# Peptides against a protein of PDB entry 2MBZ: the designs that were tried, part 100

Target 1, 143 residues: chain A of PDB entry 2MBZ
Amino acid sequence: GINLTPEEKFEVFGDFDPDQYEEEVRERWGNTDAYRQSKEKTASYTKEDWQRIQDEADELTRRFVALMDAGEPADSEGAMDAAEDHRQGIARNHYDCGYEMHTCLGEMYVSDERFTRNIDAAKPGLAAYMRDAILANAVRHTP

## One batch from the design tools (peptide; made by RFdiffusion4, then SolubleMPNN)

Design b2_p25_7_s4 (from b2_p25_7, 12 letters changed)
Fold by OpenDDE base, seed 1:
Structure b2_p25_7_s4 (fold): chain B 143 residues (1-143), chain A 25 residues (1-25)
Amino acid sequence: as target 1 above (143 residues)
Amino acid sequence: EEERERRRRARLAEREAERERREAE
């Protein structure tokens, strides 16, 4: 799990304890390459690392919301760039994330109600917008 | 609070997508 004290976890994640889902994640995805890579990579993360990851994710969320509020299409350069940054963030912090994988994640955001609910808590329709941006970005980068 | 939970679920989703991809192969 995340090697932080309870106090550090609270500072970084607030009332949400990411480790509460560790068993579910392990049971569902424990045999995947992504899980192994993520476990290996995050094993050395400090509190500051986790905080950085959270800050980056929050910033990206705000960026997508701002794009939606501005009426920018999900296939706009701005939205596709945000999707690219999202992909790269996953790759840096968790596991290798190619465009195909990223597209699969985007689809999960709209097909899994738990993800949809979590994402759309920031703004209704955000999950669908992200999915569309992710797909557009993937297409853009396909030769 | 909601944002932090969302981020952890997003990490889980990313793992689910990988599994679905593998199952589709």
Scores: peptide ipSAE 0.052, ipTM 0.659, DockQ to the pose 0.031; fails the geometry check
Fold by OpenDDE base, seed 3:
Order: sequence, then structure tokens, then C-alpha cells
Structure b2_p25_7_s4 (fold): chain B 143 residues (1-143), chain A 25 residues (1-25)
Amino acid sequence: as target 1 above (143 residues)
Amino acid sequence: EEERERRRRARLAEREAERERREAE
């Protein structure tokens, strides 16, 4: 798991249980190359690294929520740009994430109820909105 | 045009779902 003390985990993730998220990812992706790559890469992460990753995730969440509140379509330029930043963040922090892999993740967000519940804690329907934005972004980058 | 785009997204999602199933085995 994440090599942080319980206190450090709380400081970074707050009321969110990162071990719960890890379990969900393991259940869905534990036998994939992406999972193995992520575990190898993140094994060396410090508290500061995890804090940065969490800050980036929170920023993206706020952007998507703002777009939803504004009534912007999930396939708007703003939503697709947020999806692109999400994809790039995964690539930097976890594993190589192409558009195909990203769409796979988007589908997981709506098909796995545990992911849906955790994502929609920020705003109901956020997981579906993200999935649609991810697909739209992949489409605009695919001939 | 809009219908074509929706169909394109659907086909993409189906392909990725199939890939996911294979890699998770």
C-alpha cells in the first residue's frame, strides 16, 4: 500500500481512505500491466509526492464541477481539456495512459459502483460527466 | 453528424471494455 503513516494519510487524503481506493483499483486492474507499473512507480513516492497528486486531482474535480454547474456539455472544449489534463496526470504519476486506456478508465468510473460512489461524492453525476468528457477528448484526438 | 459521433464513442467504449476484460484475466 501507500507508505505513509496513518497521520500522514489523513493529512493528505482527509476523510477519504486511500487504502479503500487502492483495493478498488486492485480488484479491477490488479492483473494488468498498468497496475504493476503504477505500484513500482509509486513505491518511492513521499508524502509530498502524494500531496501533489491529490492537489492535482482536487483541482480537476473542481474544474469538472464548475463546468457542470455552468451547464457546459461534457463534450465542450473546456470539458475535453479537463479530460486531457486528467489523462496527462495519470501518465505523469502512475503509468503510460493513452486515449484508449483513458476511455477504459472512464467506463470503469460508471460501471464500477464503488468508483461511481467515490467520485460522485463531489457532485452527483460527476463520474458520468467525466466519462463523457474522456470519450469526447479521445474522439477528437483519434482519426 | 451528432449521431455519427455518438456511434463512434459507443464503438470506442465497446473496444476498450473488451480490452479490459482480457487484461484483467
Scores: peptide ipSAE 0.017, ipTM 0.538, DockQ to the pose 0.018
Fold by OpenDDE base, seed 4:
Structure b2_p25_7_s4 (fold): chain B 143 residues (1-143), chain A 25 residues (1-25)
Amino acid sequence: as target 1 above (143 residues)
Amino acid sequence: EEERERRRRARLAEREAERERREAE
């Protein structure tokens, strides 16, 4: 799983133990491309790497929330750029994420209530906004 | 801490989405 000391895990994740979920993921998705790529990438991650990933995720959330608060449409350049950064972040940190895959993730954010609840905890409607931005970004990058 | 947990769950669920996509192909 995550090769961090208990202290480092606490610093990065708090009282949450991500290794518990890693076993479940392996059981369900161990033969997927995403899992293989993610395992290869994360195997070398340091505490600083994991902290960076958390910081990037938090920053992205703040960006989307700020866009919504400003009344920017989900198909605005700002929203589409945030969606692109989201896609690139997944690709950099976890697994290859093309525009088709990204749109599938966006749809999951609104169709799976667990995701919707988690995302909308930052701001109601954020999941739908992200889905729309992801789709718009995919469209503008598809000839 | 709550936010960190949500982020971790989200990353794991993204693997689920990839699995579902692959199984549908």
Scores: peptide ipSAE 0.031, ipTM 0.634, DockQ to the pose 0.031; fails the geometry check
Fold by OpenDDE base, seed 2:
Structure b2_p25_7_s4 (fold): chain B 143 residues (1-143), chain A 25 residues (1-25)
Amino acid sequence: as target 1 above (143 residues)
Amino acid sequence: EEERERRRRARLAEREAERERREAE
């Protein structure tokens, strides 16, 4: 789990306890490479590390929303760059995330209703926009 | 607060996608 005091967890995550789903995650995905890599990486994370991760995620969400609001196509350089940063963020903080994996994640964003609803809480259609940007970014980086 | 919860759920979903990919291989 996250090695923070209750006070530190509150400072970073608010009233949300990110470890509340740890058991379910372990039960469903404990044998995956992503789980193992994530456990290994996050085991050393400090409060500052977790805060950085949250800040990065917030910024990326704002960035995608801004692109949508501006009417930028999902295959624009801006959208593809945001998708690339998203991929790199996953790779850096959690588990290896190549372009194929990233594309799979993007597809999940639109195919899993629960996930879609969570993403679109920031802006309706955000999940679909992200999926399209992720795909475009993957294509431009594929020979 | 809601955004933080959404992100955590998103991280969980990302693990689901990895699992699904592995199962499809």
Scores: peptide ipSAE 0.046, ipTM 0.656, DockQ to the pose 0.031; fails the geometry check

Design b2_p25_8_s2 (from b2_p25_8, 13 letters changed)
Fold by OpenDDE base, seed 1:
Structure b2_p25_8_s2 (fold): chain B 143 residues (1-143), chain A 25 residues (1-25)
Amino acid sequence: as target 1 above (143 residues)
Amino acid sequence: PVLFPDGLAALMTSGGFVRHAQRRR
């Protein structure tokens, strides 16, 4: 799990406990390269590292919400760039994330109600918007 | 954080890929 004290976890994640999904993740994906890479990378993460990751996620969320509020389509340059930054953030912090993987993640955001609910807490329809932006970004980078 | 689903979802996001890849086989 996340190598933080209970106090540090609360400071970084608040009422959200990512470790509640540890068993499910292990059961479903424990034998994948992505799982191994993520465990190896995050094993050394400090409180400050996790806080940075949360800050990056919050910034990206605000960026997508702003695009939606401005009426920018999900296949706009702005939305696709935000999707690209999202992909790169996953690759940097967790595991190798190519465009195919990213597209699969986008589909999960709209097919798993837990993800949809969590994402749409910022703005209704955000998960679908992100999925569409992720797909558009993948298309433009795939000749 | 809204996208922390990407943190642990980064692990679950990998699951989405695996499921998708398996469905295509």
Scores: peptide ipSAE 0.071, ipTM 0.716, DockQ to the pose 0.048; fails the geometry check
Fold by OpenDDE base, seed 3:
Structure b2_p25_8_s2 (fold): chain B 143 residues (1-143), chain A 25 residues (1-25)
Amino acid sequence: as target 1 above (143 residues)
Amino acid sequence: PVLFPDGLAALMTSGGFVRHAQRRR
């Protein structure tokens, strides 16, 4: 799991407990390369590393919300660039994330109500917007 | 917080999709 003390976990994640999902994640994905890569990378992460990751996620969320508020379509350059940054962030911090994998993640955001609810807490419809932007970004990079 | 604690990041690799992608390689 996350190699932080309970106090450090609280400082970074607050009331959100990522450990509550560890068993489900292991059960569903424990035999995948992505899981192994993520465990290997994150094993050395410090509190500051996790905080940076959270800050990156928050920044990306704000970017997507701003795009939606501006009325930019999900296949706009701005939305696709945000989706690309999202993909690269996953690749950098967790596991290799190609465009097909990324589109699968986008579909999960709208098909798993837990993800939808968590994402849409920032803005209703954000999960669907992200999914559409992810798909558009994948299409433009897969000629 | 929206996108990835380790567990949620791992959930992002939805087992079915990851396994499918791996089989294609």
Scores: peptide ipSAE 0.069, ipTM 0.708, DockQ to the pose 0.065; fails the geometry check
Fold by OpenDDE base, seed 4:
Structure b2_p25_8_s2 (fold): chain B 143 residues (1-143), chain A 25 residues (1-25)
Amino acid sequence: as target 1 above (143 residues)
Amino acid sequence: PVLFPDGLAALMTSGGFVRHAQRRR
């Protein structure tokens, strides 16, 4: 799991504890390459690393919300660029994330109510907006 | 944080999409 003290976890994640899902994730996805890559990469992560990851996620969230507030379509250059940065962030921090994988994650954001509820806490419809931006970004990068 | 940590929670799906993506690699 995440090897942080309870205090460090609270500092980084607040009331959300990602370790609450560790058993379920291992049971469902422990045999995947993504899981193994993530465990390998994150094994050396410090509190500062996790904080950076959360800061990046928060910045991405704000960026998407700003795009929505500005009325930019999910398939706009701005939204697609944000989706690309999201994909690259996953690839850098956790596991190889190609465009197909990314679109699957986008679909998860709207099909798993836990993700939808969590994402839409920032702005209603954000999960769907992200999914659409992710798909559009994948399409423009498909040979 | 609004987004779940992608290293763990991003694999949490009720739809099985991640599993499908992994099989296609």
Scores: peptide ipSAE 0.051, ipTM 0.711, DockQ to the pose 0.068; fails the geometry check
Fold by OpenDDE base, seed 5:
Structure b2_p25_8_s2 (fold): chain B 143 residues (1-143), chain A 25 residues (1-25)
Amino acid sequence: as target 1 above (143 residues)
Amino acid sequence: PVLFPDGLAALMTSGGFVRHAQRRR
């Protein structure tokens, strides 16, 4: 899993321990391409790499919240660009994430209560806003 | 962070949903 000491994990992830779910993920999805790619990519990650990933997530969260607070539509260029950065971040850090996959992930954010609760902790309605931005971004990139 | 871990969390919680949704599109 994540090759960090317990202290390093706490420093990077706080109360969330990704490794607590490793067995479940392996059991359910160990034969998928996404799992394989994620394991391969993350195997070499250092503490600094994981911290970077967390920082990127925080930055994107702040961007979306700022867009919402400004009243920018989810299909605005700013929101779609944030969605694109989100997609690219997943692709770089975890697994191939095309627009189809990304739209599915966006839908998951509003259909899975655990995701919705986690995302909306930053701002109520953020999950739905992200879903809409993700969809809009996918549409604008469809030939 | 609210967006972490997209890769791992997606597999844990709603991987089946994602695959189903992909098949429908």
Scores: peptide ipSAE 0.053, ipTM 0.705, DockQ to the pose 0.075

## One batch from the design tools (peptide; made by RFdiffusion4, then SolubleMPNN)

Design b2_p26_1_s1
Fold by OpenDDE base, seed 5:
Structure b2_p26_1_s1 (fold): chain B 143 residues (1-143), chain A 26 residues (1-26)
Amino acid sequence: as target 1 above (143 residues)
Amino acid sequence: EEEERRKKEEEKRKKEIEERLRKGGE
């Protein structure tokens, strides 16, 4: 699991308990390369590392919300660039994330109601917007 | 089909990551 004290976890994640999903994730994906890569990479993460990751995620959320509020299409350059940064963030912090994998993640955002509800807490329709931007970004990077 | 299956498996690992990275909860 996340190598933080309960207090540190609270400071970083607040009322959200990331450990509550560990068992489900392990049961479903424990034999995948992505799981193994993430476990190995995050094993050395400090509180500051986890906080940085949270800050990056929050910034990206604000960026997508701003694009939606401005009426920018999900396949606009701005939205696709945000999707690319999202993909690169996953690759940097957790596991190899190609465009195909990223597209699958985007689809999960709209097909798993738990994700949809969590993402749309920032703005209704955000999950769908992100999915569309992720797909558009993948298309423009596919020869 | 194997490729599609692999894609779905990889997708779900991201689920864990996103769940861990997002503040607030359900």
Scores: peptide ipSAE 0.111, ipTM 0.721, DockQ to the pose 0.178; fails the geometry check
Fold by OpenDDE base, seed 1:
Structure b2_p26_1_s1 (fold): chain B 143 residues (1-143), chain A 26 residues (1-26)
Amino acid sequence: as target 1 above (143 residues)
Amino acid sequence: EEEERRKKEEEKRKKEIEERLRKGGE
């Protein structure tokens, strides 16, 4: 889990328990390379590291919302670049994330209602927009 | 409302990270 004190967790994540899905993830994916990589990387993360990750995620969310508000299609250069930054952020912070894996994540955003609900809290349809942008970005990088 | 939105986003982030690990196995 996240190696922060309860107070530090509250400062970064508020009233949300960041380990809420740890057991489910471990049961489903505990034997994968991605899981092992993430556990290894995050084991040394400080509160400042986690705060940075949250800030980066928030910035990306705002970026996608701005693109949607501007009427930019999900396969626009701007949307695909945002998707690429999303992929790279996962790679830096958690585990190797190729385009196929990223596409699978995008599909999860629209197929798992828990993800859809959480993502669309920022803007209705955001999960679908992100999925489409992720797919478009994968396509342009996979000849 | 802003606090509620933040909580939802935080839940998204945590689940996204964890579910990303799950999707990594698919």
Scores: peptide ipSAE 0.059, ipTM 0.622, DockQ to the pose 0.036; fails the geometry check
Fold by OpenDDE base, seed 3:
Structure b2_p26_1_s1 (fold): chain B 143 residues (1-143), chain A 26 residues (1-26)
Amino acid sequence: as target 1 above (143 residues)
Amino acid sequence: EEEERRKKEEEKRKKEIEERLRKGGE
């Protein structure tokens, strides 16, 4: 799992315990390439690395929320750019994430209630907004 | 086609948990 002390984990993730899902993730997805890539890549992560990743995620959340509050469509240039940054962040920090994979993730955000609930904690409807932005971004990058 | 769909669903769900790890602070 994540090589942090309980105190460090709390500092980085707060009340959220990522390890609570470790067994489920391994059981369900342990045989996928994405899982292997993520485990290999994150094995060397320091506390500072994890903090950076969380900061990036928080920033993107704020960007999407701001776009929603401003009334910007999910297929606006701003929303699609945020989705692109989201995709690139996943690719950089976890596993190869093409546009097709990204759209699959977006769909998961709205189809799995656990993800929806977690994402929408920042703002109701955020998961759906992100999904739509992700899809729009994928479309504009498809010939 | 079925295998491709299964693979996509599997990747999708895999990402679910990985995203939970990523979204731990959200």
Scores: peptide ipSAE 0.080, ipTM 0.678, DockQ to the pose 0.090; fails the geometry check
Fold by OpenDDE base, seed 2:
Structure b2_p26_1_s1 (fold): chain B 143 residues (1-143), chain A 26 residues (1-26)
Amino acid sequence: as target 1 above (143 residues)
Amino acid sequence: EEEERRKKEEEKRKKEIEERLRKGGE
């Protein structure tokens, strides 16, 4: 789990408790390399590290929302660049995230209602937009 | 298909990290 005090968790995550899904995640993915990598990396994370990760996520959310509001296609350079930054953020903070993995994550955003609901809290249709941008970014990086 | 199964497994694996990282936005 996240090695933060209850107070620190509240400061970083607010009303969202990331540990609420820990058991489910462990049960479903505990034997994967990605899970092991993530556990190893995050084991040393401080409150400041988690806050940084949240800030990065918030920034990306704002970027995607702005792109949507501007009417930019999900396969625009701007949207694909945001998707690339999202992929790199995952790779840096959690586990190796290639384009195939990223595409799978994007699909999950629209196929798992829990993710869709959480993502679309920022803007309706954001999950689908992200999925499309992620796919486009993967395609442009696949010769 | 083997590849489709693997792909779905990877999708779900990201779910853990995504759920733990975002506080409701991304």
Scores: peptide ipSAE 0.103, ipTM 0.720, DockQ to the pose 0.072; fails the geometry check

Design b2_p26_1_s2
Fold by OpenDDE base, seed 5:
Structure b2_p26_1_s2 (fold): chain B 143 residues (1-143), chain A 26 residues (1-26)
Amino acid sequence: as target 1 above (143 residues)
Amino acid sequence: SEEEEREKEEKKRKEEIEKRLKEGGE
């Protein structure tokens, strides 16, 4: 798991506790290459590493919310670029994340109500907007 | 309405593309 003290976890993640989903993640993804890669990669992560990851996630959330507030379509260049940055962030920090995997994750954001609730806490409909942007980004990068 | 039909078609297209991406890879 995440090797941080409770205080450090609070400083990085605030009210969100990633450990509460550890069992679910293991049950759903424990036999996948992605899970193994993530466990291996994150095993050496420090508090600073996790803080960076959280900062990147927060930035992307703000970016998507701003796009929605501006009325930009999910298949706009701005939204697709945000989706691409999201994909690259996953690839850099957790596991190999191609466009196929990314579209699967996007679908999970809207099909799993717990993910939807967590994402939409920032703005109602954000999960669906992200899913659509992820799909559009995958399409434009598929030859 | 015509707008509703376009929305339905867009949804179906996205679903098909997603399916192809999952099955055909990158």
Scores: peptide ipSAE 0.016, ipTM 0.467, DockQ to the pose 0.011
Fold by OpenDDE base, seed 4:
Structure b2_p26_1_s2 (fold): chain B 143 residues (1-143), chain A 26 residues (1-26)
Amino acid sequence: as target 1 above (143 residues)
Amino acid sequence: SEEEEREKEEKKRKEEIEKRLKEGGE
């Protein structure tokens, strides 16, 4: 799991405990390359690393919400750029994330109610907006 | 194929990670 003290975990994640999902994640994805890469990368993460990851996630959420509030289409350059940053963030922090993988993640955001509920807590429809932006970004980068 | 399966599983893994991160931050 995350190598942080309970106090550090609280400081970074608040009431949310990512370790609560460790067993499920392992059961579902434990044999995947992504899981192995993520475990290897995150094994050395400090509190500051996790905080940075959390900050990046929060920033991305704010960006997408702002785009939605501005009425920008999910296939706008702004939305696609946000999706690209999202993809790069995953690649940097967790595992190799190509455009195909990214689109699969986007689809999961709308097909798994737990993801949808969590994402849409920031703004209703955000998960769908992100999925569409992710797909659009993938398409524009596909020769 | 085995490769396709691994890729799909990897995507799902990433989604799970993202979920955890989102739940922690959102």
Scores: peptide ipSAE 0.023, ipTM 0.574, DockQ to the pose 0.091; fails the geometry check
Fold by OpenDDE base, seed 2:
Structure b2_p26_1_s2 (fold): chain B 143 residues (1-143), chain A 26 residues (1-26)
Amino acid sequence: as target 1 above (143 residues)
Amino acid sequence: SEEEEREKEEKKRKEEIEKRLKEGGE
């Protein structure tokens, strides 16, 4: 799992322990290239790396929330750019993430209630907004 | 509360990382 002490995990993730889902992740994704790539990349991550990832995620959440608050459509340039940054962040930190994979992740955000609940903690409807922005971004980048 | 929402958001981030590995379509 994440190579951090319990104290470091608490500092980065608070009371949320991502390792609590390790077995389920392995059962569902263990044979995928994405899982293998993620395990390989994250194996060398330091506390600072994980903190950076969290900071990036927080920034992206703030961007999406701001777009929603401003009434920007999910297929606006701003929303699609945020979705693109989200995709690129996954690619840098975890695994190769093409537009098709990204749309699948977006759909998961609204179809898996556990994801929806966690995402919408920042703002109700955020998961659906992200899904729509992700799809729009994928469409504009697909020939 | 906003603090509660932040905590939920942090939980979300970690679960998202794990779930990105769970719901992969490869």
Scores: peptide ipSAE 0.022, ipTM 0.530, DockQ to the pose 0.037; fails the geometry check
Fold by OpenDDE base, seed 1:
Structure b2_p26_1_s2 (fold): chain B 143 residues (1-143), chain A 26 residues (1-26)
Amino acid sequence: as target 1 above (143 residues)
Amino acid sequence: SEEEEREKEEKKRKEEIEKRLKEGGE
């Protein structure tokens, strides 16, 4: 799990407690390479590391919201670039994330209502927009 | 097959859940 005090977790994640899903994640994905990589990478993360990760996530959220507000299609250069940065962020911070994996994650954002609710808290329809951008980015990088 | 794709997507979905759960709502 995340090696932070309750106070530190609150400072970084606010009302969202990532550890609440630890058991479910372990049950569903505990035998995957992604899970093992994530556990290995995050085991040494400090509060500052988690804060950086959260800041990056917030920045991406703002970018997607801004694109939506501007009426940019999810398959626009801007949206696909944001999706690419999202993919790279996952790869850097958690586990190897290819375009196929990323597409699957995008689909999860719209198929799992828990994810949808969390993402759409920033803007209604954001999860669907992200999914579409992720797919478009994957397509443009697939020969 | 659709079954294989579904299993693959579900596996990836679980991985994404782990990521998002650790980062909170992106």
Scores: peptide ipSAE 0.025, ipTM 0.589, DockQ to the pose 0.107; fails the geometry check

Design b2_p26_1_s3
Fold by OpenDDE base, seed 2:
Structure b2_p26_1_s3 (fold): chain B 143 residues (1-143), chain A 26 residues (1-26)
Amino acid sequence: as target 1 above (143 residues)
Amino acid sequence: KEEKEREEKEKKKKEEIEKRLKEGGE
């Protein structure tokens, strides 16, 4: 899992413990390429790396929330660009994330209540908005 | 059918990564 002390984990993730779901993730996805890539890549991550990842996620969350508050459609250029940055962040930090994979993640955000609840903690409906933006971004990049 | 299966696999991969970063989501 994440090679941080309990104190470091708290500093980076607060009350959220990503290792809480490690067993479930392993059981469901342990034989996938994405899982292997992520484990290999994150094995060398320092506290600073994880903090950077969290900062990027927080920034993206704020960006999507701002778009929603402004009334921008999920298929607006701004929302699709945010979705693209989200995809690239996953690709950079965890595993190869194509547009199809990204679309699947977006769908999971709304179909798994645990994800929905966690995402919508920032703003109700955020998960659905992200899903729609992710889909729109994928469509515009699919020939 | 093959496309559907691929989509399910990709969905699962995403779940794993997102759960590792957040309780639900990235």
Scores: peptide ipSAE 0.083, ipTM 0.675, DockQ to the pose 0.090; fails the geometry check
Fold by OpenDDE base, seed 4:
Structure b2_p26_1_s3 (fold): chain B 143 residues (1-143), chain A 26 residues (1-26)
Amino acid sequence: as target 1 above (143 residues)
Amino acid sequence: KEEKEREEKEKKKKEEIEKRLKEGGE
């Protein structure tokens, strides 16, 4: 799990406890390369690392929301660039995330109601917008 | 409410991380 004290977890994640999903993640993905990479990479993460990850996620959310508010299509360069940054963030922080994996994550955002609800808390339809942007970004990078 | 918004953001982040870990596993 996340190697933070209860106080540190509260400061970074507030009332949200990421450890509540640890068992489910392990049960579903514990034997995958992505899980192993993530566990290895995050094992050394400090409070500051987790805070950085949260800050990056918040920034990305703001970018997508701004794009939506501006009426930019999900397949616009701006939206696809945001999707690319999202992919790179996952790769940097957790596990190797190719375009195929990224599209799978995008589909999960709209198919798993838990994700959809959490994402759309920022703006209704954000999950679908992100999924579409992720797909478009993957397509433009496919030879 | 700012606190509610913060909580929602935090939940989103954690779920995304956990689900990224989950989805990335397959």
Scores: peptide ipSAE 0.035, ipTM 0.594, DockQ to the pose 0.040; fails the geometry check
Fold by OpenDDE base, seed 3:
Structure b2_p26_1_s3 (fold): chain B 143 residues (1-143), chain A 26 residues (1-26)
Amino acid sequence: as target 1 above (143 residues)
Amino acid sequence: KEEKEREEKEKKKKEEIEKRLKEGGE
């Protein structure tokens, strides 16, 4: 789990507590390599680490929203670059994330209503936009 | 096809993990 006090968790994650889903995640994904890597990597994370991760996520959210607002296609260079940064962030912070894995994550963002709802809280359609950008980025890196 | 199915499941698992850890749920 996340080694933070309830107060620290609130400071980093706000009203959302990722530990709410710890049991479900373990039940559904506990036998995956990604789960094992994430548990191992995050076990040493400090509050500062978690805050950095959240800041990175927020920055990417802002970038995607800005691209959408500007009318940039999800397969634009800007959108694909944001998707690439998203992929690299996952790789640094959680588990090895190749382009195929990233594409799967993108599909989950639109297929799991809970993810879609959380992502689209920033902007309606953001999850779909991210999915499309992730796919486009994967395609350009696997010619 | 078993490999493809395994790959799909693995991808979905990663997505779920990422969702829970990064994005959260309800």
Scores: peptide ipSAE 0.080, ipTM 0.650, DockQ to the pose 0.159; fails the geometry check
Fold by OpenDDE base, seed 1:
Structure b2_p26_1_s3 (fold): chain B 143 residues (1-143), chain A 26 residues (1-26)
Amino acid sequence: as target 1 above (143 residues)
Amino acid sequence: KEEKEREEKEKKKKEEIEKRLKEGGE
């Protein structure tokens, strides 16, 4: 889990408790490489590390929202670049995230209502837009 | 079935992570 005090967690994540799904994730995916990598990487994360991760996530959210507001297609260069940065951020901070993994994550954003609700809180349809951008980015990087 | 399972596995691998990233965002 995240080794922060309740106050620190609130400062970084606000009303969202990132550990609320820890048990479910552990039960379902605790034996996967991704889970192990994530636990290993994040075990030593400080409050500042988590804040950086949150800031990066917020920036990406803003980028996608801006692209949507501008009417840019999800398969535009801008949207695909944002998706690529999203993928790289996951890889850097949590676990190896190839394009196949990324597309599966994107699909989860629209198929799991919990994710959809959380993502679309920033902008309705954001989850679907991200999914489409993720897929497009994966396609352009797949020979 | 296998494809769906793989997809779900990859999805849930990020659930712990993605929830942290998105719910605290905009």
Scores: peptide ipSAE 0.056, ipTM 0.662, DockQ to the pose 0.038; fails the geometry check

